# Designs tried in a protein design run: peptides against a protein of PDB entry 3VA4. Part 53

Target 1, 107 residues: chain A of PDB entry 3VA4
Amino acid sequence: EPIGQLRLFSGTHGPERDFPLYLGKNVVGRSPDCSVALPFPSISKQHAVIEISAWNKAPILQDCGSLNGTQIVKPPRVLPPGVSHRLRDQELILFADFPCQYHRLDV

## One batch from the design tools (peptide; made by RFdiffusion4, then SolubleMPNN)

Design b2_p12_3_s1 (from b2_p12_3, 6 letters changed)
Fold by OpenDDE base, seed 5:
Structure b2_p12_3_s1 (fold): chain B 107 residues (1-107), chain A 12 residues (1-12)
Amino acid sequence: as target 1 above (107 residues)
Amino acid sequence: SLTPEEALALYG
């Protein structure tokens, strides 16, 4: 059962997509086998990772040394590679230029 | 490119 959700907002790339997030590592990247597959040229094959250790703990986001970076929108912050960022519910994230939102599911 | 401010304005 999914613990969270990552929403990719609609844009020039196409419609909105929702990705379920599960316990463990949820890789964000261009590679098709990523948990959060973002098949866009500006996304690194393995761009970032959202790790969920427990249902009652905030997920940890880390950039994996991506080419075009990972940013938090509010407040604006570029995430250095490998540095843990605790995700807040409803947090807005940019993977390269793609805006996404993390949502904690109440299950 | 999309800035954090722009993302907030559009989706926040």
Scores: peptide ipSAE 0.038, ipTM 0.696, DockQ to the pose 0.956
Fold by OpenDDE base, seed 1:
Formats: sequence, structure tokens, C-alpha cells
Structure b2_p12_3_s1 (fold): chain B 107 residues (1-107), chain A 12 residues (1-12)
Amino acid sequence: as target 1 above (107 residues)
Amino acid sequence: SLTPEEALALYG
């Protein structure tokens, strides 16, 4: 069962898309085999990782040294590669210039 | 590209 959800907002790229997040590592990237596949040129093949543990189920987001970066919207912050950021419910994230939102599923 | 502030204004 999914523990969380990452929503890619609608935009010039197309309609909104929701990606389920599970325990373990959920890779965000352009590669089609990523848990959160964002098939866009500005997204790195392995852009970032959202890891969820069984202990607290609170996701840890880390940029994987992406070319165009990962940012938190509020408060604004560019995530240095490899530095852990604990995601809060409904947190807005920018992967390159693609706005996304994390949502915790209460299950 | 969108800045964090712009993203917040659009989707916050």
C-alpha cells in the first residue's frame, strides 16, 4: 500500500499526474523505470530520492546531484546534493522547474 | 523556469 503521494501539477507539459510513494526509496527522475518518472529533458535521469522508513513514515528528500536542482517552495530553499530534507505534508517541491506537491496518505 | 515564489503563488 502507498504511504504517500507525489503530485505533479498540470502545466505546459500536460495534465496533473499522481505518483504513489512506498516504503523504501522512491527515485524521482527522467528514467522511465523511476518510481516517479518525470520524462522531461530538464529532469536528470536520477534527479532525487524520496525515502520513507517504516519507523515514522515521514519522507526524506535528497537531491541526487541533479543538473537543474531540487527546491523547497516555502520557505524557499535550494537543496544541496545529498542533504536530507524531511518532507512535511502538502509540501511544495520544484524538481528543476516542475512544481510538485507531497501528500501524506493516512493509512 | 519557475522560482519557488512563483510556484507558491500559482499552487500555494
Scores: peptide ipSAE 0.038, ipTM 0.689, DockQ to the pose 0.954
Fold by OpenDDE base, seed 4:
Structure b2_p12_3_s1 (fold): chain B 107 residues (1-107), chain A 12 residues (1-12)
Amino acid sequence: as target 1 above (107 residues)
Amino acid sequence: SLTPEEALALYG
């Protein structure tokens, strides 16, 4: 069922958590309604979105104008709001100061 | 705060 997975690494906030990603829009944010709910004060209510389409299984990540930003680790870059970034398998992402990793599932 | 470089070093 899930097309991908977003892993939130362990840290001062708590243990590691894995979030399934599905076709369509997977919103990352502090709001409990988000597909990827990160209930931390430094995360915006609607922080970013990971969109996966049927015709292109590679997810598109966009920052939604978050307060503390979204960054790609390798190569390092800050994502401007609304600019599409195609995620590669095993991509490392920072939502504010929270390190995450995208993993493509074989489906 | 965690920088991209630090994230790579810790989890890459």
Scores: peptide ipSAE 0.037, ipTM 0.684, DockQ to the pose 0.951
Fold by OpenDDE base, seed 2:
Structure b2_p12_3_s1 (fold): chain B 107 residues (1-107), chain A 12 residues (1-12)
Amino acid sequence: as target 1 above (107 residues)
Amino acid sequence: SLTPEEALALYG
């Protein structure tokens, strides 16, 4: 059962998509075997990771040394590779130039 | 491409 969600907003790439997030490591990347598969050229094969250690704890986001980076929108912040960022509910994230939003699910 | 500010303006 998913305990979080990552929304990819609609854009030139197509419609909005929602990805379930589970306990453990949820890899964000272009590779089709990623938990959050973003099949776009500007996304690295393994771009970032969202790790959820418990249902009652905030997820940790880390960039995996991606080519085009990972950014938090508010407050604006570029995430250095491998540095842990605790995600807040409804947080807006840029993977390369793709805007996404993390949402905590009530389970 | 989008800046963080543009993303917030569009989706925030």
Scores: peptide ipSAE 0.039, ipTM 0.695, DockQ to the pose 0.940

Design b2_p12_3_s2 (from b2_p12_3, 5 letters changed)
Fold by OpenDDE base, seed 5:
Structure b2_p12_3_s2 (fold): chain B 107 residues (1-107), chain A 12 residues (1-12)
Amino acid sequence: as target 1 above (107 residues)
Amino acid sequence: RLTPEEALALYG
């Protein structure tokens, strides 16, 4: 049962994609075995991680030392590697140049 | 490179 969703907005790379997020670690990266697989050259093989420890707790986003970084859009902020960021519902995130949005699911 | 402000304008 997914607890959240990460949406990759459409762009020159292709159409919008929605990724379910589950309890535990949801790895964002270029590697095809990532929970959130973003198969683009500017995305690191293991770029970031969204960890959901419980359904009633906000997910934690951490950049994994990615080459091209992870940013929060509002307010603008570059996430230093390994520093925990508590995701807000509807949070807009840039993985490298790729805009995404997190939202929690009501389950 | 897409900036946060550009992203906000497009998707916010």
Scores: peptide ipSAE 0.632, ipTM 0.948, DockQ to the pose 0.961
Fold by OpenDDE base, seed 1:
Structure b2_p12_3_s2 (fold): chain B 107 residues (1-107), chain A 12 residues (1-12)
Amino acid sequence: as target 1 above (107 residues)
Amino acid sequence: RLTPEEALALYG
């Protein structure tokens, strides 16, 4: 069952979408086989990864060397490629210029 | 392009 959720907010691209996050690697990217598939030109095929381990349900976010970057909104910070960032509940993330929010599920 | 500052204002 899903341990977390990533919400893509609504925008010019269309309505909001919610993506379930599971134990292991949840790849964010333009490629259709990504766990979090964002089929937009500014998103890299494999843009970032959200990894959730069994011993620590708090996800680790890493940018995968994306072209247009991954940023944390508050406090504002560009994530260097490959550097681990522990996601906080309700954290706002920019993949390129697409605003998303992580939500920890109570499971 | 949406900036972190703009994102915070809209969604924070």
Scores: peptide ipSAE 0.626, ipTM 0.947, DockQ to the pose 0.901
Fold by OpenDDE base, seed 2:
Structure b2_p12_3_s2 (fold): chain B 107 residues (1-107), chain A 12 residues (1-12)
Amino acid sequence: as target 1 above (107 residues)
Amino acid sequence: RLTPEEALALYG
């Protein structure tokens, strides 16, 4: 069962989409093999990874050396490639220009 | 290009 969720907000690209997040590594990227598949040209094939080690621990977000970057919205911060960022519930994230939000699910 | 500031204003 999913223990988290990543929401891609609606925009010019299309409607809102919700992606379940599971224990382990959840890859964000343009590749269709990604757990969070964002099929947009500005998203790298393997853009970032959200790793969840336990249901009661905050996920870790890492940019995978993406072309157009990964940013935290509040407070604003560009994530250097490979540097771990602990996600807070309701965290707003930009993958390239695409706004997303992490949501912790009750499990 | 969407900035963090704009993202916060729109989705925060």
Scores: peptide ipSAE 0.602, ipTM 0.944, DockQ to the pose 0.959
Fold by OpenDDE base, seed 3:
Structure b2_p12_3_s2 (fold): chain B 107 residues (1-107), chain A 12 residues (1-12)
Amino acid sequence: as target 1 above (107 residues)
Amino acid sequence: RLTPEEALALYG
């Protein structure tokens, strides 16, 4: 069962999509086999990773050296490649131009 | 390109 969820907000690209997040590494990227597959040209094949080590631990977000970057919205912060960012519940994230939100699920 | 400021205004 999923421990978290990443929501891609609706936009010009299409409707809202929800991606389940599981224990381990959840790769965000354009590659179709990514846990969070964002099939958009501005997204790197392997753009970022959300690692969840335990159900009661905050996930760790790392940019994987993406071309167009990963940013936290509030407060604004560009994530340097490979630097760990502890995700807060309801965290707003930009993968390139795409707004997403992390949600911790009740499990 | 969606900026953090715009994202905050829309989804914050």
Scores: peptide ipSAE 0.621, ipTM 0.947, DockQ to the pose 0.848

Design b2_p12_3_s3 (from b2_p12_3, 5 letters changed)
Fold by OpenDDE base, seed 3:
Structure b2_p12_3_s3 (fold): chain B 107 residues (1-107), chain A 12 residues (1-12)
Amino acid sequence: as target 1 above (107 residues)
Amino acid sequence: RLTPEEALARYG
């Protein structure tokens, strides 16, 4: 069962998409076999990772040295590669220029 | 390119 969700907001790229997040490493990237597959040229093949170590712990987001970066929206912050960021519920994230939102599921 | 400021305005 998924314990989190990453929402990609709708835009010129297409409609809104919701990606389930599971225990372990959830890779965000352009590669089709990523847990969160964002098939857009500005997204790196392996762009970032959301690691969930337990259902009752906040996920950890790390940029994987992506070309176009990963940013937290509020407050604004560029994530240096490999530096752990603890995700808050409803966190707004930019992968390159694609707006996403993390949501903790109530399971 | 969508900026954090624009993202905040639209989705915050």
Scores: peptide ipSAE 0.713, ipTM 0.962, DockQ to the pose 0.850
Fold by OpenDDE base, seed 1:
Parts: structure tokens; sequence; C-alpha cells
Structure b2_p12_3_s3 (fold): chain B 107 residues (1-107), chain A 12 residues (1-12)
């Protein structure tokens, strides 16, 4: 069962979408094989990764050297490639220009 | 381009 959820807010790209997040690596990217597939040209094929471990349900977000970057909204900052960021519940994230929100599921 | 400031205003 999913441990978390990543919500892509609605926009010009279309309606809101929710992606389940599971234990292990959840890759965010344009490639169709990604757990969080964002099929948009501004998203890198392998854009970022959200890793959830069994011993710590709080996800770790890393940018994978994406072209257009990964940003935390509050407080605002760009995530350097490969640097671990521990996601907080309800955290707002920008993958390129696409606003998303992480939600920890009650499981 | 959507900035963090704009994102915060819209979705925060």
Amino acid sequence: as target 1 above (107 residues)
Amino acid sequence: RLTPEEALARYG
C-alpha cells in the first residue's frame, strides 16, 4: 500500500493528479517508467527521486541534476543536485514550473 | 515561470 502521495495541482497542463508513493525509490520524471510520470517537456527524463525507507517513513527528496530544477516553496530554496531534503507533510515542491504537494498517508 | 513566491501565494 502507498505510504505517501504526491499531488500535482491543476493547471494549463490539465487537471489535478495524485501519485501514490511507496517504500523505496519513487522517481519523478518525464520518462513513462517513472513512478511519478510527468510527461512534460520541461521535466527531465529522470528529474528527481523521492525515497521512502522502511525504518523512516519521512521521504527524502533529491534532485537528479534536472535541467529546470527542483525547489522547495516554504521556505523558498533551490535544491542542489544530489542533496537530500527530508520532506515534511504538506510540503510544497516545484518540479520545474509544476507545483506539487507531498502528503503523508495514515497507514 | 512559476516562482516559489507565486506558488506560496496560490497554494500555500
Scores: peptide ipSAE 0.702, ipTM 0.961, DockQ to the pose 0.929
Fold by OpenDDE base, seed 5:
Parts: structure tokens; sequence; C-alpha cells
Structure b2_p12_3_s3 (fold): chain B 107 residues (1-107), chain A 12 residues (1-12)
């Protein structure tokens, strides 16, 4: 059962997509085998990871040394590679220039 | 490139 959701907003790249997030590592990247597959050239093959340790704990986002970076939108902040960021519900994230939103699902 | 401020304006 998914614990969270990552929404990729619609844009010139295509329609909105919702990705379920599960316990463990949810890799964000261009590679098709990523949990959150963003098949765009500006996204690194393994761009970032959202780790969920338990259903009642906030997910941890880490940039994996991506080429074009990962940013938090509010307040604006570039995530240094490997530095843990605890995701807040409804948090807006930029993977490169692709806007996404994390949503905590009801259990 | 989409900036955080632009993202906030559109999706916040």
Amino acid sequence: as target 1 above (107 residues)
Amino acid sequence: RLTPEEALARYG
C-alpha cells in the first residue's frame, strides 16, 4: 500500500503524472526502472531518492549528485547532494526544472 | 529553466 504520492505537474513535457511512494527507497530519475521515472534528458539517471522508513515518519529526500539539481520551492533552497531533507506534506520540489509535489496519503 | 519563485506562483 502506498504511503505517499509524488505528483509531476503537467507541462510541455506532457500531462500530470502521479507516482505512488512506498516504504523504502523511491528513486527519482531518468532511468525507466526508477520508482519515479522522469524520462527527460535534464533528469539524471538516478537523480534523487525519497526514503520512507515508516508510515508515521516524514519521508527523507536526498539529491544523488544530479547534474541539474534538486530544489525545494518554499522556501527556495537548493539541496546539496546527499543532504537529508525531511519532506513536508504538500511540499513543492523541483527536480531540475520539473515541478513536483509530495502528498502524504491517508493510511 | 523554471525557478522556485515561478513554481510557487504556478503551483503553490
Scores: peptide ipSAE 0.716, ipTM 0.963, DockQ to the pose 0.954
Fold by OpenDDE base, seed 4:
Structure b2_p12_3_s3 (fold): chain B 107 residues (1-107), chain A 12 residues (1-12)
Amino acid sequence: as target 1 above (107 residues)
Amino acid sequence: RLTPEEALARYG
């Protein structure tokens, strides 16, 4: 069952989309086989990873050396590649310039 | 390009 959700907000690219997040690695990227597939040219094929462990269901976000970066919105911060960021519920994230929000599910 | 500041204003 999903442990969390990543919402891609609506914009010029199209409508809002919600992606379930599961235990293990949830890859964010342009590649169609990514768990969170963002089929946009500014997104790297494997852009970032959201990892959720059984021992701690709070997700860890890492940028995977993406071309256009990953940023936390509040407070504003660029994530250096490979540096772990513990996601807070309702956290706002930019993958390149695509705004997303993490939501923790009650399970 | 959407900035963190703009994202916060729109979605925060």
Scores: peptide ipSAE 0.719, ipTM 0.963, DockQ to the pose 0.925

Design b2_p12_3_s4 (from b2_p12_3, 4 letters changed)
Fold by OpenDDE base, seed 5:
Structure b2_p12_3_s4 (fold): chain B 107 residues (1-107), chain A 12 residues (1-12)
Amino acid sequence: as target 1 above (107 residues)
Amino acid sequence: RLTPEQALALYG
């Protein structure tokens, strides 16, 4: 049962994609075995992680020392590697240059 | 490179 969703907005890379997020670690990266697989050269093989420890707790986003970084859009902020960021519902995130949005699901 | 401000304008 997915607890959240990460949406990759459409762009020159292709159409919009929605990724379900589950309890535990949801790895964002270029590697195909990532929970959120973003198969683009500018995305690190293991770029970031969204960890959901419980359905009633906000997910934690951490950059994993990615080459091209992870940023929060509003307010603008570069996430230092390994620093926990508590995701807000509807949070806009840049993984490298790829805009995404997190939203919680009502389950 | 897509900036946060650009992203906000497009997707916010």
Scores: peptide ipSAE 0.680, ipTM 0.955, DockQ to the pose 0.962
Fold by OpenDDE base, seed 2:
Structure b2_p12_3_s4 (fold): chain B 107 residues (1-107), chain A 12 residues (1-12)
Amino acid sequence: as target 1 above (107 residues)
Amino acid sequence: RLTPEQALALYG
């Protein structure tokens, strides 16, 4: 069962999409086999990873050396490649220019 | 391309 969710907000690309997040590594990227598949040219094939080690621990977000970067909205921060960022519930994230939100699910 | 500041203004 999913223990988290990543929401891609609606935009010029299309409607809102929700992606379930599971224990382990959830890869964000343009490749269709990614857990969070964002099929957009500005997203790297393997853009970032959200790693969840336990249901009661905050996920870790890392940029995977993406071309167009990964950013935290509040407080504003560009994530250096490979540097761990602990996600807070309802964290707002930009993958390239695509706004997303992490949500912890009650399990 | 959106800066973090611009993203905050739009979605924060």
Scores: peptide ipSAE 0.157, ipTM 0.804, DockQ to the pose 0.770
Fold by OpenDDE base, seed 3:
Structure b2_p12_3_s4 (fold): chain B 107 residues (1-107), chain A 12 residues (1-12)
Amino acid sequence: as target 1 above (107 residues)
Amino acid sequence: RLTPEQALALYG
């Protein structure tokens, strides 16, 4: 069962999509086999990773050296490649130009 | 390009 969720907000690209997040590494990227597959040209094939080590631990977000970057919205912060960012519940994230939100699920 | 400021205004 999923421990978290990543929501891609609706936009010009299409409708809202929700991606389940599981224990381990959840790769965000354009590649179709990514856990969070964002099939958009501005997203790198392997753009970022959300690692969940335990159900009671905050996930760790790392940019994987993406071309168009990963940013936290509030407060604004560009994530340097490979630097760990502890995700807060309801965290707003920009993968390139795509707004997403992390949600911790009740499990 | 969607800026953090715009994202904050829309989704914050």
Scores: peptide ipSAE 0.688, ipTM 0.956, DockQ to the pose 0.854
Fold by OpenDDE base, seed 1:
Structure b2_p12_3_s4 (fold): chain B 107 residues (1-107), chain A 12 residues (1-12)
Amino acid sequence: as target 1 above (107 residues)
Amino acid sequence: RLTPEQALALYG
């Protein structure tokens, strides 16, 4: 059962897409086997990871040393590779130039 | 490149 959701907003790439987030590691990347597959050239094959534990449903976001980076929108912050960031509900994230939003599900 | 400021203005 999904515990969270990551929304990729609509844009020139196409319509919005919603990705379910589960317990464990949810990899964000260009690789098709990623939990959050963003098949765009500016996204690294393994760009970032959103990890959710049973002990704390609030996800931890880490950039995986991506080429074009991961940023939090408010307050604005570039995430250094490997540094944990606790995601807040409705948080806006940039993977490279792709705007996304995390949504905590009521489950 | 889309900046956080721009993203906030568009999606915030």
Scores: peptide ipSAE 0.607, ipTM 0.943, DockQ to the pose 0.963

Design b2_p12_4_s1 (from b2_p12_4, 4 letters changed)
Fold by OpenDDE base, seed 2:
Structure b2_p12_4_s1 (fold): chain B 107 residues (1-107), chain A 12 residues (1-12)
Amino acid sequence: as target 1 above (107 residues)
Amino acid sequence: SLAEEARSRYVP
């Protein structure tokens, strides 16, 4: 069962989409085999990774050396490639210019 | 909205 959720907000690209997040590595990227597949030109094939090591631990977000970057919105921060960022519940994230939100599921 | 808030913070 999913431990978390990543929501891609609606925009010019289309409607809102929700992606389940599971234990282990959840890759965010343009490649269709990514756990969180964002099929947009500005997203790198393997853009970032959200790793969940346990159901009761905050996930770790890392940018994978993406072209257009990964940013935290509040407080604003550009994530250096490969540097771990512990996600807070309801965290707002930008993958390139695509706004997303992480949500911890109550399981 | 949360989406617009996030978009406004984007730095290419």
Scores: peptide ipSAE 0.295, ipTM 0.850, DockQ to the pose 0.903
Fold by OpenDDE base, seed 4:
Structure b2_p12_4_s1 (fold): chain B 107 residues (1-107), chain A 12 residues (1-12)
Amino acid sequence: as target 1 above (107 residues)
Amino acid sequence: SLAEEARSRYVP
């Protein structure tokens, strides 16, 4: 069962989409087999990873060396590749220029 | 909106 959710806000690209997040690695990327598939040219094939462990259900976000980067909005921070960022509930994230929000599910 | 707030902070 999903224990988190990543929401892609609506924009010029199209409508809002919600992606379930599971224990383990949830890859964010342009590749269609990614858990969070963002089929947009500015997104790298494997852009970032949201990893959720059984020990700590707070997700860890890492940029995977993406071309156009991964950023946290508040406070503003560009994530260096491979550096772990612990996501807070309702965290606002930019994958390239695509705004998303993480939501923790109650399970 | 949250989306616009996020977009306004994007650094290419």
Scores: peptide ipSAE 0.267, ipTM 0.842, DockQ to the pose 0.896
Fold by OpenDDE base, seed 1:
Structure b2_p12_4_s1 (fold): chain B 107 residues (1-107), chain A 12 residues (1-12)
Amino acid sequence: as target 1 above (107 residues)
Amino acid sequence: SLAEEARSRYVP
């Protein structure tokens, strides 16, 4: 069962979408085989990764050297490639200019 | 909205 959820907010691309996040690596990217597939040209094929470990349910977000970057909204910061960022519940994330929100599920 | 707030912070 999913441990977390990544919500892509609605926009010009269409309605909002919720992606389940599971134990292990959840790849965010344009490639169709990504766990969080964002089929948009501004998203890199392998854009970022959200990793959730068994011993710590708080996910680790890393940008994978994406072209248009990964940013945290509050406090605002651009994530350097490969640097671990521990996601907080309700965290607002920008993959390129696509706003998303992480939510921890009760499991 | 949260979405608009986030978008306003985007830095290319």
Scores: peptide ipSAE 0.276, ipTM 0.845, DockQ to the pose 0.925
Fold by OpenDDE base, seed 3:
Structure b2_p12_4_s1 (fold): chain B 107 residues (1-107), chain A 12 residues (1-12)
Amino acid sequence: as target 1 above (107 residues)
Amino acid sequence: SLAEEARSRYVP
């Protein structure tokens, strides 16, 4: 069962999409086999990772040395590669210029 | 919208 969800907001790329997040590493990237597959040229093949170690712990987001970066929107922060960022519920994230939102699922 | 707000803050 998924523990969290990453929502990709709608845009010129298409409609809103929801990606389930599971225990372990959820890779965000352009590669089709990523847990969160964002098939857009501005997204790195392996862009970032959301690691969920337990259902009752905040996920950890790390940028994987992406070309166009990973940012937190509020408060604004560019994530240095490999540095752990603890995701808050309802966190707004930019993978390159693609706005997403993390939320925990109530399971 | 949240999406528009987020996009406006993007820094390449």
Scores: peptide ipSAE 0.312, ipTM 0.858, DockQ to the pose 0.926

Design b2_p12_4_s2 (from b2_p12_4, 5 letters changed)
Fold by OpenDDE base, seed 2:
Structure b2_p12_4_s2 (fold): chain B 107 residues (1-107), chain A 12 residues (1-12)
Amino acid sequence: as target 1 above (107 residues)
Amino acid sequence: SLAEEAASRYVP
């Protein structure tokens, strides 16, 4: 069962989408085999990764050297490639210019 | 909205 969720907010691209996150590596990218598949041209094929090592630990987000970057909204931060960022519950994230939100599921 | 807040923080 999923440990967390990544929500892609609605926008010009279409409606809101919710992606389940599981233990291990959850790849975010344009490639259709990604756990979080964002099929948009500004998203890299393998854009970022959300790694969840345990149900009671905060996930780690890393940008994978994406073309258009990964950013944390509050406080504002552009993530350098490969640098670990510990996600807080309800964290707002930009993959390229696509606004998303992570939240932990109570399981 | 949260979406608008996030979008407004985009750095090109």
Scores: peptide ipSAE 0.075, ipTM 0.754, DockQ to the pose 0.895
Fold by OpenDDE base, seed 3:
Structure b2_p12_4_s2 (fold): chain B 107 residues (1-107), chain A 12 residues (1-12)
Amino acid sequence: as target 1 above (107 residues)
Amino acid sequence: SLAEEAASRYVP
């Protein structure tokens, strides 16, 4: 069962999409094989990774050296490649210019 | 909205 969820907000690209997140590494990227597949040209094939090591621990977000970057909205910051960021519940994230939100599932 | 808030903080 999923431990978390990543929501891609609706926009010019189309409607809102929800992606389940599981224990282990959840790759965010343009490649269709990614756990969170964002099929947009501004997204790198392997853009970022959300790693969940346990249900009761904050997931770790890392940018994978993406072309257009990964950003946290509040407080605003651009994530340097490979630097671990602990995701908070309801965290707002930009993958390139695509707004997303992480939330923990109560399972 | 949350989407708008996030989008407004985008830095290219």
Scores: peptide ipSAE 0.063, ipTM 0.737, DockQ to the pose 0.888
Fold by OpenDDE base, seed 1:
Structure b2_p12_4_s2 (fold): chain B 107 residues (1-107), chain A 12 residues (1-12)
Amino acid sequence: as target 1 above (107 residues)
Amino acid sequence: SLAEEAASRYVP
């Protein structure tokens, strides 16, 4: 069962998309085999990772050395590669220039 | 949505 959800907001790229997040590593990237597949040129093949453990269901987000970066919106923060960021419920994230939102599921 | 609008303000 999914523990969380990552929503890609609608935009010029197309409609809104929701991606389920599970225990373990959820890779965000352009590669089609990513858990969160964002098939856009500005997204790195393996852009970032959202890791969720059984002990702490609050996800940890890390940029994987992406070309165009990963940012937290409020407060604004560019995530250095490999540095852990604990996601808060409803947190707004930019992968490159694509706005997303993390939502914790009440399961 | 409000969240989308807020996020869009930070899109480079």
Scores: peptide ipSAE 0.052, ipTM 0.733, DockQ to the pose 0.501
Fold by OpenDDE base, seed 4:
Structure b2_p12_4_s2 (fold): chain B 107 residues (1-107), chain A 12 residues (1-12)
Amino acid sequence: as target 1 above (107 residues)
Amino acid sequence: SLAEEAASRYVP
């Protein structure tokens, strides 16, 4: 069962999409085998990872050395590669220039 | 929209 959700907002790329997030590593990237597959040229094949553990259900987001970066919107922060960022419910994230939102599910 | 505003303000 999913523990969280990542919403990709609608834009010039197309309509809104929701991706389930599970315990363990949820890789965000352009590669089709990523848990969160964002098939766009500006997204790295393995762009970032959202890791959720059983002992701490708050996800940890790390950029994986992506070309175009990962950012938190509020408060604004560019995430250095490999540095852990603990996601808050409803946090807004930019993968490259694609706005997304994390939502914690009650399970 | 919130998404559009966020993107416009915070994309480098």
Scores: peptide ipSAE 0.048, ipTM 0.717, DockQ to the pose 0.702

